# Peptides against a protein of PDB entry 3KDP, part 8

Target 1, 230 residues: chain A of PDB entry 3KDP
Amino acid sequence: PFLIFIIANIPLPLGTVTILCIDLGTDMVPAISLAYEQAESDIMKRQPRNPKTDKLVNEQLISMAYGQIGMIQALGGFFTYFVILAENGFLPIHLLGLRVNWDDRWINDVEDSYGQQWTYEQRKIVEFTCHTPFFVTIVVVQWADLVICKTRRNSVFQQGMKNKILIFGLFEETALAAFLSYCPGMGVALRMYPLKPTWWFCAFPYSLLIFVYDEVRKLIIRRRPGGWVE

## One batch from the design tools (peptide; aimed at target 1 I165)

Design b1_p10_5_s2 (made by RFdiffusion4, then SolubleMPNN; from b1_p10_5, 4 letters changed)
Fold by OpenDDE base, seed 4:
Structure b1_p10_5_s2 (fold): chain B 230 residues (1-230), chain A 10 residues (1-10)
Amino acid sequence: as target 1 above (230 residues)
Amino acid sequence: VEELVALYLL
């Protein structure tokens, strides 16, 4: 999100507070829950990793996490962001380069795509109105990410949802997201304005896409062990 | 500070 904010000079898609809420709030319990995941049925058939040659974090993992899944997650967040801004009169094309004027408190006549002028305060309300749905979008795509991270090779349907701590993590992150989104005063305290319940659904296609993508990937790995997809 | 923190976290 921040890279696109800088490169495209668009209004800030996701605030620092919301990022902290992701990294320290919604992601921690789910991440810890993976330590309690049951071993895959074939784990005892695999040779132990060589600690001298086999990196825990390899290029394949980075490519998958950041290059594939992370990009889909980012696209989901940006989709929500662009939809909200479009509903408020700012079409995606008009956002390019707008950051400078958007963040200038002395400019109170920033025009939207329809020629409506926006004060600095109004623009910041819209910006903060984007942060919460972007955050919620990340949480919703993280449901899929967490579920796909349960296994390297087995389908989620083969592994099942037996990890109670992971299930707890999914509820916790969702409850935390709902709390941060709807608790009175969060707009003042965290600049997280409440979102319409409909915004939760904006991420669902992307969450489904992540899930389907990984299940297809795992299916390919199962059918072609030692392939480039592994 | 917020931008720097954002750079570190993102």
Scores: peptide ipSAE 0.017, ipTM 0.594, DockQ to the pose 0.045
OpenDDE base, seeds 1, 2, 3, 5: peptide ipSAE 0.016, 0.013, 0.016, 0.014; ipTM 0.582, 0.548, 0.585, 0.563; seed 5 fails the geometry check

Design b1_p10_5_s3 (made by RFdiffusion4, then SolubleMPNN; from b1_p10_5, 5 letters changed)
Fold by OpenDDE base, seed 4:
Structure b1_p10_5_s3 (fold): chain B 230 residues (1-230), chain A 10 residues (1-10)
Amino acid sequence: as target 1 above (230 residues)
Amino acid sequence: TDELLALYLL
């Protein structure tokens, strides 16, 4: 999100507070829960990793995490962001380069795509109105991410949802997201304005895409062991 | 500060 904010000079898609809420709030319990995941049924049939040659974090893992799943997550967040801004009169093309004027408190006549002028305060309300749905979008795509991370090779349907701590993590992150989104005063305290319940659904296609993508990937790995997809 | 923190976290 921040890279696009800088490169495209768009209004801030996700605030620092919301990022902290992701990294320290919604992601921690789910991440810890993976330590309690049951071993895949074939783990004892695999040779132990050579600790000298086989990195725990390899290029394939980085490529998958950041290059594939992370990009889909980012697209989901940005989709939500662009939809909200478009609903408020700012079409995606108009956002390019707008950051400078958007963040200038002395400019109170920033025009939207329809020629409506926006004060600094109004723009910041819209910006903070984007942060919460973007955050919620990340949480919703993280459901899929967490679920796909349960296994390296087996389908989630083969592994099942037996990890109670992971299930707890999914509820915790969702409850935290709901709390941060709807608790009175969060708009003042965290600059997280409440979102319409409909915004929770904006991420669902992307969450489904992540899930389907990984299940297809795992299916390919199972069918073609030692392939480039592994 | 907020922008730098965002750079560190994202």
Scores: peptide ipSAE 0.022, ipTM 0.662, DockQ to the pose 0.044
OpenDDE base, seeds 1, 2, 3, 5: peptide ipSAE 0.021, 0.020, 0.021, 0.018; ipTM 0.647, 0.628, 0.645, 0.569

Design b1_p10_5_s4 (made by RFdiffusion4, then SolubleMPNN; from b1_p10_5, 5 letters changed)
Fold by OpenDDE base, seed 2:
Structure b1_p10_5_s4 (fold): chain B 230 residues (1-230), chain A 10 residues (1-10)
Amino acid sequence: as target 1 above (230 residues)
Amino acid sequence: VEELLALYRL
């Protein structure tokens, strides 16, 4: 998100404090829960890792976590961001390069895509209104991310949802997301304005996409062991 | 804008 903010000079899609709430708040319990996941049923059929040659975090894992899944998560967040701004008169193309004027408190006549003028205060309300749905979108796509991280090869349906700590983590992160979104004073404390409940659904297609993508990937690995997908 | 402002006032 922040890289696109710099490169495209768009209004800030996600606040720094909100990012910290993701990294330290919503993701902590889910991440810890993976340490309690049961071994895959075929683990004893695999050769032991060579600690001298085989890294715990290999290039395939990095590509999955930061390349593919991370990009889908970012796309989900940006989709929500662009939808909210478009509903308020700022089409995606119009946002390119707008940051300089957007962040200038002395400019009170920034035009939207329809020629409506926006004061600095109005612009900041819209910006901070985007932060909360972006955050919630990340939490919703992280449901899928956490679930797919349970296994490397087995389907989630084969592994099952037996990890009670992981299930607790999913509820905890959701409850925390709701708390941060709707608790009085969060607009002042975190610059997270409340969102309509409908905005929670914006992430669902992306969450489903992540899940389906990884299940298909795992299916390919099971059918073609030693392929480039592993 | 008015809807967003209304949400913030709640």
Scores: peptide ipSAE 0.020, ipTM 0.580, DockQ to the pose 0.017
OpenDDE base, seeds 1, 3, 4, 5: peptide ipSAE 0.019, 0.000, 0.006, 0.019; ipTM 0.571, 0.337, 0.378, 0.521; seed 1 fails the geometry check

Design b1_p10_6 (made by RFdiffusion4)
Pose (drawn by RFdiffusion4):
Structure b1_p10_6 (pose): chain A 230 residues (1-230), chain P 10 residues (1-10)
Amino acid sequence: as target 1 above (230 residues)
Amino acid sequence: SVPPPYFPPP
């Protein structure tokens, strides 16, 4: 978001104070939760790991959290900022520029895509209404994430969901977001504004895409263990 | 038709 905020001079979809709600808020518990994960094989049947090669974090990993499942999380994140604004007037393209004027606190008269003229606090209360659910489609996608960052070889149907803590992380992570968006206060404290029902289910095809994509990866590997995918 | 805008309560 902060990247395109520079590219398409677009209204900032995801705000800073909004980001220290991901890893400090919703994400904390769900992550702590993997540490409670049983194995995937007789680990005490493999040679010991090797401090020089096969590191904790590596090429093949960053190529996943950033290069892959990372992007698909954003395509879902933007897609609802694109919906929050058009379902409120600003049909996408009439956005490719606004910021310069948009962020102006004096230009209270700015055309949308119909003619309607918005003040400052009038449209910002939508910009923050834009954060509030980018902050969701992010938590929504992290369901499909917290469930495939669960295993690295086994299908979720081979390993199942016996992690009676990781599931809590879900119920928490999600509900925490709702509370962070409906309590009389989170608006005037965090730029968090209540959401309309239709609004939550945005990232859903995307969460389910992240999900399906990861499952198919593991399968390939298990079918071709030395092959390219692995 | 021109749809009215929506504004969330503070």

Design b1_p10_6_s1 (made by RFdiffusion4, then SolubleMPNN; from b1_p10_6, 4 letters changed)
Fold by OpenDDE base, seed 5:
Structure b1_p10_6_s1 (fold): chain B 230 residues (1-230), chain A 10 residues (1-10)
Amino acid sequence: as target 1 above (230 residues)
Amino acid sequence: VKPPPWLPPP
């Protein structure tokens, strides 16, 4: 998110405080939950042909898959950001290079894509209104990520949701998102303004995409044992 | 364009 902010010079899509809340509040419980997840017995029973090379390859494949999921999460957040700004008159193309004027408190006549002028205060309200949905989008996408991380080969439908810690993590993450979004004073403390309930659903297509991607990946692995996707 | 309900009127 921060790299795109610098490269494209768009209004800040996610604040530093919100990033910290994700890293400390949202990612920690899921990471702990994965440590307690029962290892898939089918993977653990396979002896590596070469313990050094096969371990490295497996770690690289896991890292690559996680990296791909992380990119889809970021894309989901940016999608929500662009939709909100577009609904408020700022089309994605118009946002390119707009940051300089957007962040200038002395410019009170920044035009949107339709010629409407925006004061600094109005712009900051819209910006901070984007931070909360971006955060919530990450949470909603993480639901799918956490569920798929339970297994490497088996479908989620076959394994089920047996990890109570993971289920707790999903509820905790959702409760935190609701708290940060709707608790009085969060706009002042965290620059996270209240979110319309409809924006919770904006990320659902991306959560579904991650879920489908992983199920297809697992299906390919099951059909081609010993392939480079394991 | 639907501004947030807490935006001051233009």
Scores: peptide ipSAE 0.019, ipTM 0.539, DockQ to the pose 0.177
OpenDDE base, seeds 1, 2, 3, 4: peptide ipSAE 0.018, 0.013, 0.018, 0.022; ipTM 0.584, 0.512, 0.573, 0.601; seeds 1, 3, 4 fail the geometry check

Design b1_p10_6_s2 (made by RFdiffusion4, then SolubleMPNN; from b1_p10_6, 4 letters changed)
Fold by OpenDDE base, seed 4:
Structure b1_p10_6_s2 (fold): chain B 230 residues (1-230), chain A 10 residues (1-10)
Amino acid sequence: as target 1 above (230 residues)
Amino acid sequence: PIPPPWLPPP
C-alpha cells in the first residue's frame, strides 16, 4: 500500500496504526504458520532426498505464496479504498496525483470528480474513514485466503497445527478489527472512525473474485498438469 | 460534499 501511495501520489490509503496492526497481526500469523509448517514438514519428511534443496525449495515456495497472498490482500484493501472514495465523489483516476493538494491544509476547495469542493478537514475525515475499512477488508480477504488454503488438496496434510494457528490468528485479527472499528474513542485516538456493519461486506465481492480465480486456477491445473500456472 | 455513508450522522 505504501508503494502505491508513493508511486501514484494518491491520498494515504492506510494509516500508521493499521499498518502496525497488519504487521503485527496479519503478517505474523502467516509467519508463525510457516514456522510450524516447516517444523511439521521436518517431522513428517523423515528423509528429504536432499535436505538442503528441499528446504530451499520449500522456503522459496512459501516465500512466493506469502508474497502473493500479501499482494492479493493489498489489492483487496485498495479495492475497498477506491470504492469508498468513489462513493464520496473521488473516482480512481481523479486520485492520481491528488495527494499534493489533498494534504495541503491551505487548499480548502479541492474538487472531486463531480465538481464538489472539499475542505481540508472534510478530506481528512474521508481519508481517516478509509483506514478502518481497509484493515477490515484485509481481514475479510484473509478469511477467503484461509478458505482457499483449506480447499487446496496438498495443504490438507499440512493443515494440522497450521490450521489451528491460522484459525486462531484469523480470530485475533477479526477481534482486533472489531475492537478498532467499534471501541469508543478510536476515531480520536487512532484516526479510525467506526464502521457501519455494511462496510464489512464491501470486501466480499473481492473475496469471491479471489475464490473464483483460485478455483479456475485449480481447474486449469487439473486439466493441464505441468502447465505454466503451477 | 455528501458525508461518507459510514460516518454516523452528526
Scores: peptide ipSAE 0.034, ipTM 0.671, DockQ to the pose 0.257
OpenDDE base, seeds 1, 2, 3, 5: peptide ipSAE 0.056, 0.007, 0.023, 0.022; ipTM 0.694, 0.524, 0.657, 0.582; seeds 1, 3, 5 fail the geometry check

Design b1_p10_6_s3 (made by RFdiffusion4, then SolubleMPNN; from b1_p10_6, 5 letters changed)
Fold by OpenDDE base, seed 5:
Structure b1_p10_6_s3 (fold): chain B 230 residues (1-230), chain A 10 residues (1-10)
Amino acid sequence: as target 1 above (230 residues)
Amino acid sequence: PIPPPWLPPV
């Protein structure tokens, strides 16, 4: 998020405080849940052909998969950000380079894509209102990520959600997202303004995409044992 | 400007 903010000079899509809330609040419980997840019995029964090289390859493949999922999460957040700004008159193309004028307190006539003028206060309300649904989008996408990370090879439908810690993590993330979004004073404390409940659904296509991507990946691994994706 | 759709009805 921060890199695109610098490169494209767009209004800040996610606040630093919100990023910290993601890293400390939403990512910790999931990470712990994965540590307690029982390894697939089939994976543990396979002796590595070469313990040194196969371990390194596996670590690289896991890292790549998590990297790809993280990119899709970021794309989901940016999608929500662009949708919100577009609904408020700022098309994505118009946001490029707009940061300089957007962040200037003395410019109260910033034009949107339709010629409407926005005061500094109005712009900041819209910006901070984008931070909350960006955060919520990450949480909703993380639901899918957590569910798919439970299994390496087996489908989620085969193994089920037996990990109580994972289920707790999903509820904790959701509760935290609701708290940060709707608790009085969060706008002042965290610059997170409340969002309509409808914005929770904006991320669902991306959650589904991650889920489908991982199920297809796992299906390929099952059909081609010993391929580069194992 | 058109108020953001997520703003509570004033």
Scores: peptide ipSAE 0.065, ipTM 0.704, DockQ to the pose 0.252
OpenDDE base, seeds 1, 2, 3, 4: peptide ipSAE 0.053, 0.028, 0.062, 0.021; ipTM 0.688, 0.577, 0.719, 0.633; seeds 1, 3 fail the geometry check

Design b1_p10_6_s4 (made by RFdiffusion4, then SolubleMPNN; from b1_p10_6, 5 letters changed)
Fold by OpenDDE base, seed 5:
Structure b1_p10_6_s4 (fold): chain B 230 residues (1-230), chain A 10 residues (1-10)
Amino acid sequence: as target 1 above (230 residues)
Amino acid sequence: PKPPPWLPPV
């Protein structure tokens, strides 16, 4: 998020404080939950042909798959950001290079894509209203990510949700998202303004996309054992 | 696209 902010000079899609809340508050419990997940017996019973090289290759493949999921997650957040700004009159193309004028408090006549003028205060309200849905989008996409991380070969429908800590993590991160979004004073403390309840659903297509992606990946692995997708 | 009416975010 921060890299795109610098490169494209768009209004800040996610605040640094919000990023810290994700890393410390949202990602921590899920990460711990994965340590307690039951090992996939079909993978763990396989002996590596070469213990040094095959272990390294497997770790790289896992890291690559996780990296791909992380990219889809980030895209979901940006999608929500662009939708909100577009509904407020700022089309994605118009946001490119707009940051300089957007962040200038002395410019009170920044035009949107339709010629409407925006004061500094109005711009900051909509910006901080984007931060909260971006955060919520990450949480919603993480629901799918956490569920799929339980197995590498088996479908979620086959493995089930046996890890109570994982289930707790899903509720915890959702409760945290609701707290940060709607608790009085969060706008002042964290620059996270309340969002309309409808914005919780904006990320659902991306959550579903991650789920489908992983199920297809696992299906390919089951049909082609020893492939580079494992 | 039609210009959306500006309303303060809630």
Scores: peptide ipSAE 0.025, ipTM 0.651, DockQ to the pose 0.385
OpenDDE base, seeds 1, 2, 3, 4: peptide ipSAE 0.061, 0.024, 0.026, 0.022; ipTM 0.705, 0.603, 0.646, 0.658; seeds 1, 2, 3, 4 fail the geometry check

Design b1_p10_7 (made by RFdiffusion4)
Pose (drawn by RFdiffusion4):
Formats: structure tokens, sequence, C-alpha cells
Structure b1_p10_7 (pose): chain A 230 residues (1-230), chain P 10 residues (1-10)
């Protein structure tokens, strides 16, 4: 978001104070939760890892959290900022520029895509209404994430969901977001404004894509263990 | 039951 905020001089979809709600808020518990994950094989049957090669974090991993599942999480994140604004007037393209004027606190008269003229706090209360659910489609996608960052070889149907803590992380992560958006206060404290029902289910095809993509990976590997995918 | 914490093997 902060990257395109420079590219398409677009109204900032995801705000800063909004980000210290992901890893400090919703994300903490769900992550702590993997540490409680049983194995995937007789680990005490493999030679010991090798401090030089096969590191904790590596090429094949960053190529995944950043290069892959990372992007698909954003395509879902933007897609609802694109919905929050058009379902409120600003049909996408009439956005490719606004910021310069948009962020102006004097230009209270700015055309949308119909003619309607918005003040400052009038449209910002939509910009922050834009954060508030980017901050969700992010938590919504992290369901499909917290469930495939669970295993690295086994299908979820081969390993199942016996992690009676990781599941809590879900119920928490999600509900925490709702509370962070409906309590009388989170708006005037965090730029968090209540959301309309239709609004939450945005990232859903995306969460489910992230999900399906990861499952198909693992399968390939298990079918071709020396092959390219692995 | 609740799973125990798992330490990594090196």
Amino acid sequence: as target 1 above (230 residues)
Amino acid sequence: SFPKFVFPVF
C-alpha cells in the first residue's frame, strides 16, 4: 500500500498506526500458536541439520512469504479498498491522482465519479474506513495463512487440525479485529470505523486461493520429491 | 488434549 501511495498517487489504503495492529495485535497469538505443532515424520531419523547449509530462514522460504503467498494476500487487500471506495462513489480510476488534492485540508470540494463534492473529514472518514477493512481482508487472509504455515509437507487432511490452540488464535485474531472496529472509540483512537456486513467477506476468495494454492504445492512435492517444486 | 510445546531438533 505505501508502495502504490507513491506510484498511482492514490489515497493511502493502509495506514501506519494500522500496521502495528497486525503483528502486535491480531498476528501475535496465531503465530505463538505454531510452536505447539506436532511433527510430520520421525525427525529423530534424519541426520542432524547442518549450521552452514540449510538455514532457519532461506531463499526457498522468502520466495514464499514474500514472492508468493505474500502477493496473493495483497491482491486481496487492495481489492476491497477498491470496493469500499466505488461502493461509495470513487470508481477506481478517478482515484489515480486524488492524493495530491485529496489529502488537502482546504479543497473541501472534490469531484467523485458522479459529481458529489466531499469535504475533508468527510472523505477521510472513508479513507480510514478504508484502512479498517484492509486491516481485515489482511486478518481474513491470515486464516488461510495460519493454516498452511502449519505444515510444510503434509496436506491439512494428512495432518488435520488437532492444534487446539492455533484454532484459538483464529477465533481471537478475528474477533479482536471486530472489537477493534465496533467499540465506541477505536475510530477516534485508531482510525478504525465500523464496517457493513457485506464488507468483511471481501478477501474470502483470496483466503481460499491462498489456501488452495498451498495445498497443491505440497502435493506436487509428495508426488515428485526431487522435482523442481520442492 | 492440548499439545505440548515442541522444541526443534538440530

Design b1_p10_7_s1 (made by RFdiffusion4, then SolubleMPNN; from b1_p10_7, 8 letters changed)
Fold by OpenDDE base, seed 5:
Parts: structure tokens; sequence; C-alpha cells
Structure b1_p10_7_s1 (fold): chain B 230 residues (1-230), chain A 10 residues (1-10)
């Protein structure tokens, strides 16, 4: 989010506080839950890792986590952001370079894509209305991310959902996200304004895409061991 | 014309 904010000079898509809520709030229990995942059924058929040559964190893992899944997650968040701003008169192309004027409290006549003028206060309301939906979008795509992390090669359908700690983590992060979004006073305390429940569905296609993408990847690995997809 | 201030507030 911040990289695109800086490069494209768009209004802030995700606040610092909301990022902290992700990193320290919604991600903690899910991440810990992976330590309780059962070994894959074929693990004993794989050769041991060579500690001298094989890195624990290799290029393939980095590419998968940041280059593939992370990009889909970011796209989901930005999709929600752009939809909200577009519904308020700011088309994506108009947002490029707008940050300077957007953040200037002395400019009260910033025009949207339709020539309507927006005060500083109105703009900040719209900006903050993006933060909570962006946060919720990240939580929704993290559901898929967590589930796909259960296995490296086997399908989730082969592995099953037997890890009760992981299931608890999914409910916990969702409950926490709902709490942070809807608890009275969160708008003042965290600048997390309550969102209509319909906005939770904006991320669902991306969550599904992550899941399907990884299952297809794993299927290819099982059918073609040693391929570039592994 | 897009109606302004279509805020996703609950």
Amino acid sequence: as target 1 above (230 residues)
Amino acid sequence: EIEPLRLPYF
C-alpha cells in the first residue's frame, strides 16, 4: 500500500493504525496455528533437505509468498479502495498525483472526476472510509492464504481441516476484524469507521482466486515433479 | 453523474 501511495501519489489507501491491526492483531493467531499442522502424507517419500545447499527460505518460497500470493492480496485491497473512491466520484485515473492537493487542508475545492468540489473534511471522511474496508479485505484474502499454507504439495482436500488451532485462528481473526470495525468508539480511537456488511464480499473473488491458484499449482507439482512450478 | 458521499458507513 505505501509503495503505491508514494509512487502514484494517491490518497492513503491503508492507514498506519490499520496496518498495525493486521500485523499485531489478525495475523498472530493464524501464524502460530501453522505450527500445529500435521505432516503431509508423503513427507517420508521426499529426500531430506541438505543443510549446506538447501535454504529454508528459498527463491521459490519468496516468489510464491510475495510475488504471487502477496500481489493477489494487494490487488484485492486496491480493488476495494478504487471501488469506494469511484462510487464517491474519484475515478482511478484521477487519483494519480492527487495526494498533494488531497492532503492540503487549505484547499477546499478539490475537484473529482465529475467536476464536483470536495472540502478537506469531506475528502478525509472518504479516505478513512477506505481504510477499514481495505483492512477487512486483507483479512478475507488471508483466509485463503492461511488455508493454502497448510500444505506444500498435497491438496487441502487431501490434508483436510483437522487443525483445530487453525480453525480457531480463522474465527478469531474474523471476530477481531468485526470488533475493530463495529465497536463503538473505534472511529475515534483507531480511525476505523464502521462499514456496511456488503463490503466484506468485495474480497471474496480474490480469496477464491488465491485458493484456486494454489490448488492448481499443487496439482501441477504432483503431476510433474521437478518442474518450474515447484 | 455519481452521487457524492456514497459512504460505506454502517
Scores: peptide ipSAE 0.036, ipTM 0.617, DockQ to the pose 0.011
OpenDDE base, seeds 1, 2, 3, 4: peptide ipSAE 0.016, 0.026, 0.029, 0.024; ipTM 0.514, 0.589, 0.556, 0.549

Design b1_p10_7_s2 (made by RFdiffusion4, then SolubleMPNN; from b1_p10_7, 8 letters changed)
Fold by OpenDDE base, seed 2:
Structure b1_p10_7_s2 (fold): chain B 230 residues (1-230), chain A 10 residues (1-10)
Amino acid sequence: as target 1 above (230 residues)
Amino acid sequence: PLNPLRLPYF
């Protein structure tokens, strides 16, 4: 998110405080819950890793986590961001380079894609209104991310949802997201304005995509052991 | 036509 903010010079899609709420709030219990996941059914048939040659975090895992899934998560967040701004008169192409004028408090005549002029205050209301649904979008795609992280090779349907701590984590992160979104004073404290319940559904296609993508990946690994996808 | 404000909650 922040890299695109710098490179494209768009209005800030997600606030720093909101990012901290993801990294230190909603993601903590889910991440810890993975330590309690049951071993995959075939793990004892695998040779022990060589501690000198075999990395715990290999290039394939890095590519999957940061390159593929992380990009889908970011796309989900940006989709929500662009939808909100488009509904408020700012089409995606018009946002490119707009940050300089957007963040200038002395410019009160920034035009949208339809020629409407926006004051600094109006622009900041729209900007901060994007932060909450972006945050919620990340939480929703993280449901899928957490579930796919239960296993490396086996399907989630083979592994099952037996990890009670992980299930608790999914409910906890959702409840925390609702709390941060709707609790009185969060607009002042976190610059997060409340959202209509309908905005929670914007992330669902991306969450489903993450899940399906990883299940297909795992299916390929099971059918072709030793492939580049492992 | 100008696009009215369509905030997610307001």
Scores: peptide ipSAE 0.023, ipTM 0.638, DockQ to the pose 0.010
OpenDDE base, seeds 1, 3, 4, 5: peptide ipSAE 0.017, 0.015, 0.023, 0.019; ipTM 0.534, 0.577, 0.616, 0.659; seed 1 fails the geometry check

Design b1_p10_7_s3 (made by RFdiffusion4, then SolubleMPNN; from b1_p10_7, 9 letters changed)
Fold by OpenDDE base, seed 1:
Structure b1_p10_7_s3 (fold): chain B 230 residues (1-230), chain A 10 residues (1-10)
Amino acid sequence: as target 1 above (230 residues)
Amino acid sequence: PLNPLRLPYY
C-alpha cells in the first residue's frame, strides 16, 4: 500500500495505525492457530520426501504462492479504496498525483472528478473513512488466507474446519475489526471512522478469489505431482 | 448537477 501511495501519489489508502492493528491485532491469533492445525489426512500415504530437494523447491513455490496471494489481498484493499473514493466523486485516474494538493491544508478548493470542490477537512474525513474499510477488507481477505493455510496439498474440504482455535481466531479478528470500526471514539483515537456494513462485502470477491486460487493450485498439485505449482 | 457525496461512514 505504501509503495503505491508513493509511486502513484494518491491519497493515503491505509493509515499507519490500521497497519499496526493488522500486524499486531488481527493477525496474531490466526497465526498462532495454525500451529494447532491437524496434519493432512494423506500425509502417511505420501512417499518419503527428499528433505533437501523437496524443501528447496517447495519453499520457493510456497513463497511464490504467498506472494501472489499477498498481491490479491493488496488488490482487494485498493479496490475498496478506489470504490469509496469513486463514490465520493474521485475517480481512480483523478487520484493520480493528487496527494500533494490533497495533503495541503491551505488548498481548500481541490476539485473531484465532477468539479466539486473539497476543503481540507472534507478530504481528510473521506481519507480516514477509507482507512477503516481498507482495514476491514484486509481482515476479510485474511479469512481466506487463514483457511487456505490449513493445508498444503489437500483441499480444505477434505481437511475440514476442526481446528477450534482457528475458528476462534477468525471470530476474534472479525470482532476486533468490528470493535475498531464501530467503537465510539475510534475516529478520534485511531482515525478509524465507522463504515457502512455494505463495505464489508467489497472484499468478498477477493476473499473468494484467494480461496479458489489456492484450491485450484492444490488440485493441480494433487493431480500433477512434481509440477511447477507444488 | 454535482453528484451528492456518498460518505462510506454513517
Scores: peptide ipSAE 0.030, ipTM 0.661, DockQ to the pose 0.010
OpenDDE base, seeds 2, 3, 4, 5: peptide ipSAE 0.027, 0.022, 0.025, 0.024; ipTM 0.630, 0.596, 0.640, 0.628

Design b1_p10_7_s4 (made by RFdiffusion4, then SolubleMPNN; from b1_p10_7, 7 letters changed)
Fold by OpenDDE base, seed 4:
Structure b1_p10_7_s4 (fold): chain B 230 residues (1-230), chain A 10 residues (1-10)
Amino acid sequence: as target 1 above (230 residues)
Amino acid sequence: SILPLREPYF
């Protein structure tokens, strides 16, 4: 997300606090979940799997799956960002290279895609209105990860601790998202403005996409055990 | 809503 901000020179999609909350709150739970899955898989290995090759394959597969899911999550966040900006008159193409003028407080006549002029204050209100929904979108998309983990039939027992940690983490991140979104003063303190509940639903198509992606992946694995999609 | 919830400008 931050790399796209730098490369494309778009208005900042995520604040530093939201980035920290994602890195510490949302990324830590999957990492812990993966660490416990490895530990539980080592305990539950009844069959003499070649401990070196099968661990490495599982770690690589988990890493690839996490990387792919993480990319879809980022796309979900950016989708919400682009929708909000488009509804405020800034189409995605117009955002490319706009950061320099967007962040300049002395330019009070930045035009949107429809020729409407925006003051610095108005632009910052819109920017900070994007920060909260982007974070909320990531949280909502991570709910799909919970469903994915619960729907894994073969590993329900192996995922016992993982699922408890994941459920707890999703509860914490949802509570954090609600706190950051609706606690008085968060707009001033953290540049996270309170979001209407309707914006929580903007991520649902991407949550569904992740769910469908994982179900298709599981289907391919079931049909072709040992395939590259594992 | 008890809290003023922000929406994008239209």
Scores: peptide ipSAE 0.022, ipTM 0.635, DockQ to the pose 0.013
OpenDDE base, seeds 1, 2, 3, 5: peptide ipSAE 0.017, 0.021, 0.018, 0.015; ipTM 0.552, 0.538, 0.525, 0.549

Design b1_p10_8 (made by RFdiffusion4; failed a check: near_copy:native)
Pose (drawn by RFdiffusion4):
Structure b1_p10_8 (pose): chain A 230 residues (1-230), chain P 10 residues (1-10)
Amino acid sequence: as target 1 above (230 residues)
Amino acid sequence: VIFLIISFLS
């Protein structure tokens, strides 16, 4: 978001104070939760790891959390900023520029895609209404994430969901977001504004995509263990 | 409270 905020001079979809709600808020518990994960094989049947090679974090990993499942999480994140604004007037393209004027506190008279003229706090209360649900489609996609960052070889149907804590992380992560958006206060404290029902289910095809994509990866590997995918 | 719940479930 902060990247395109420079590219398409677009109204900032995801705000800063909004970010310290991901890993400090919703994400903390769900992550702590993997540490409670049983194995995937007789680990005490493999030679010991090797401090020089096979590191904790590596090429093949960053090529995933950043290069892959990372992008699909954003395509879902933007897609609802694109919806929050068009369902409220600003059909996408009439956005490719606004910022310069948009962020102006004096230009209270700005054309949308119909003619309607918005003040400052009038449209910002939509910009922050844009954060508030980017901050969700992010938590919504992290369901499909927290469930495939669960295993690294086994299908979720081979390993199942016996992690009676990781599931809590879900119910928490999600509900925490709702509370962070409906309590009389989070708006005037965090730029968090209540959401309309239709609004939450945005990232859903995307969460389910992230989900399906990861499952198919593991399968390939288990069919071709020396092959390219692994 | 969250840590107590987690400790209980563990």

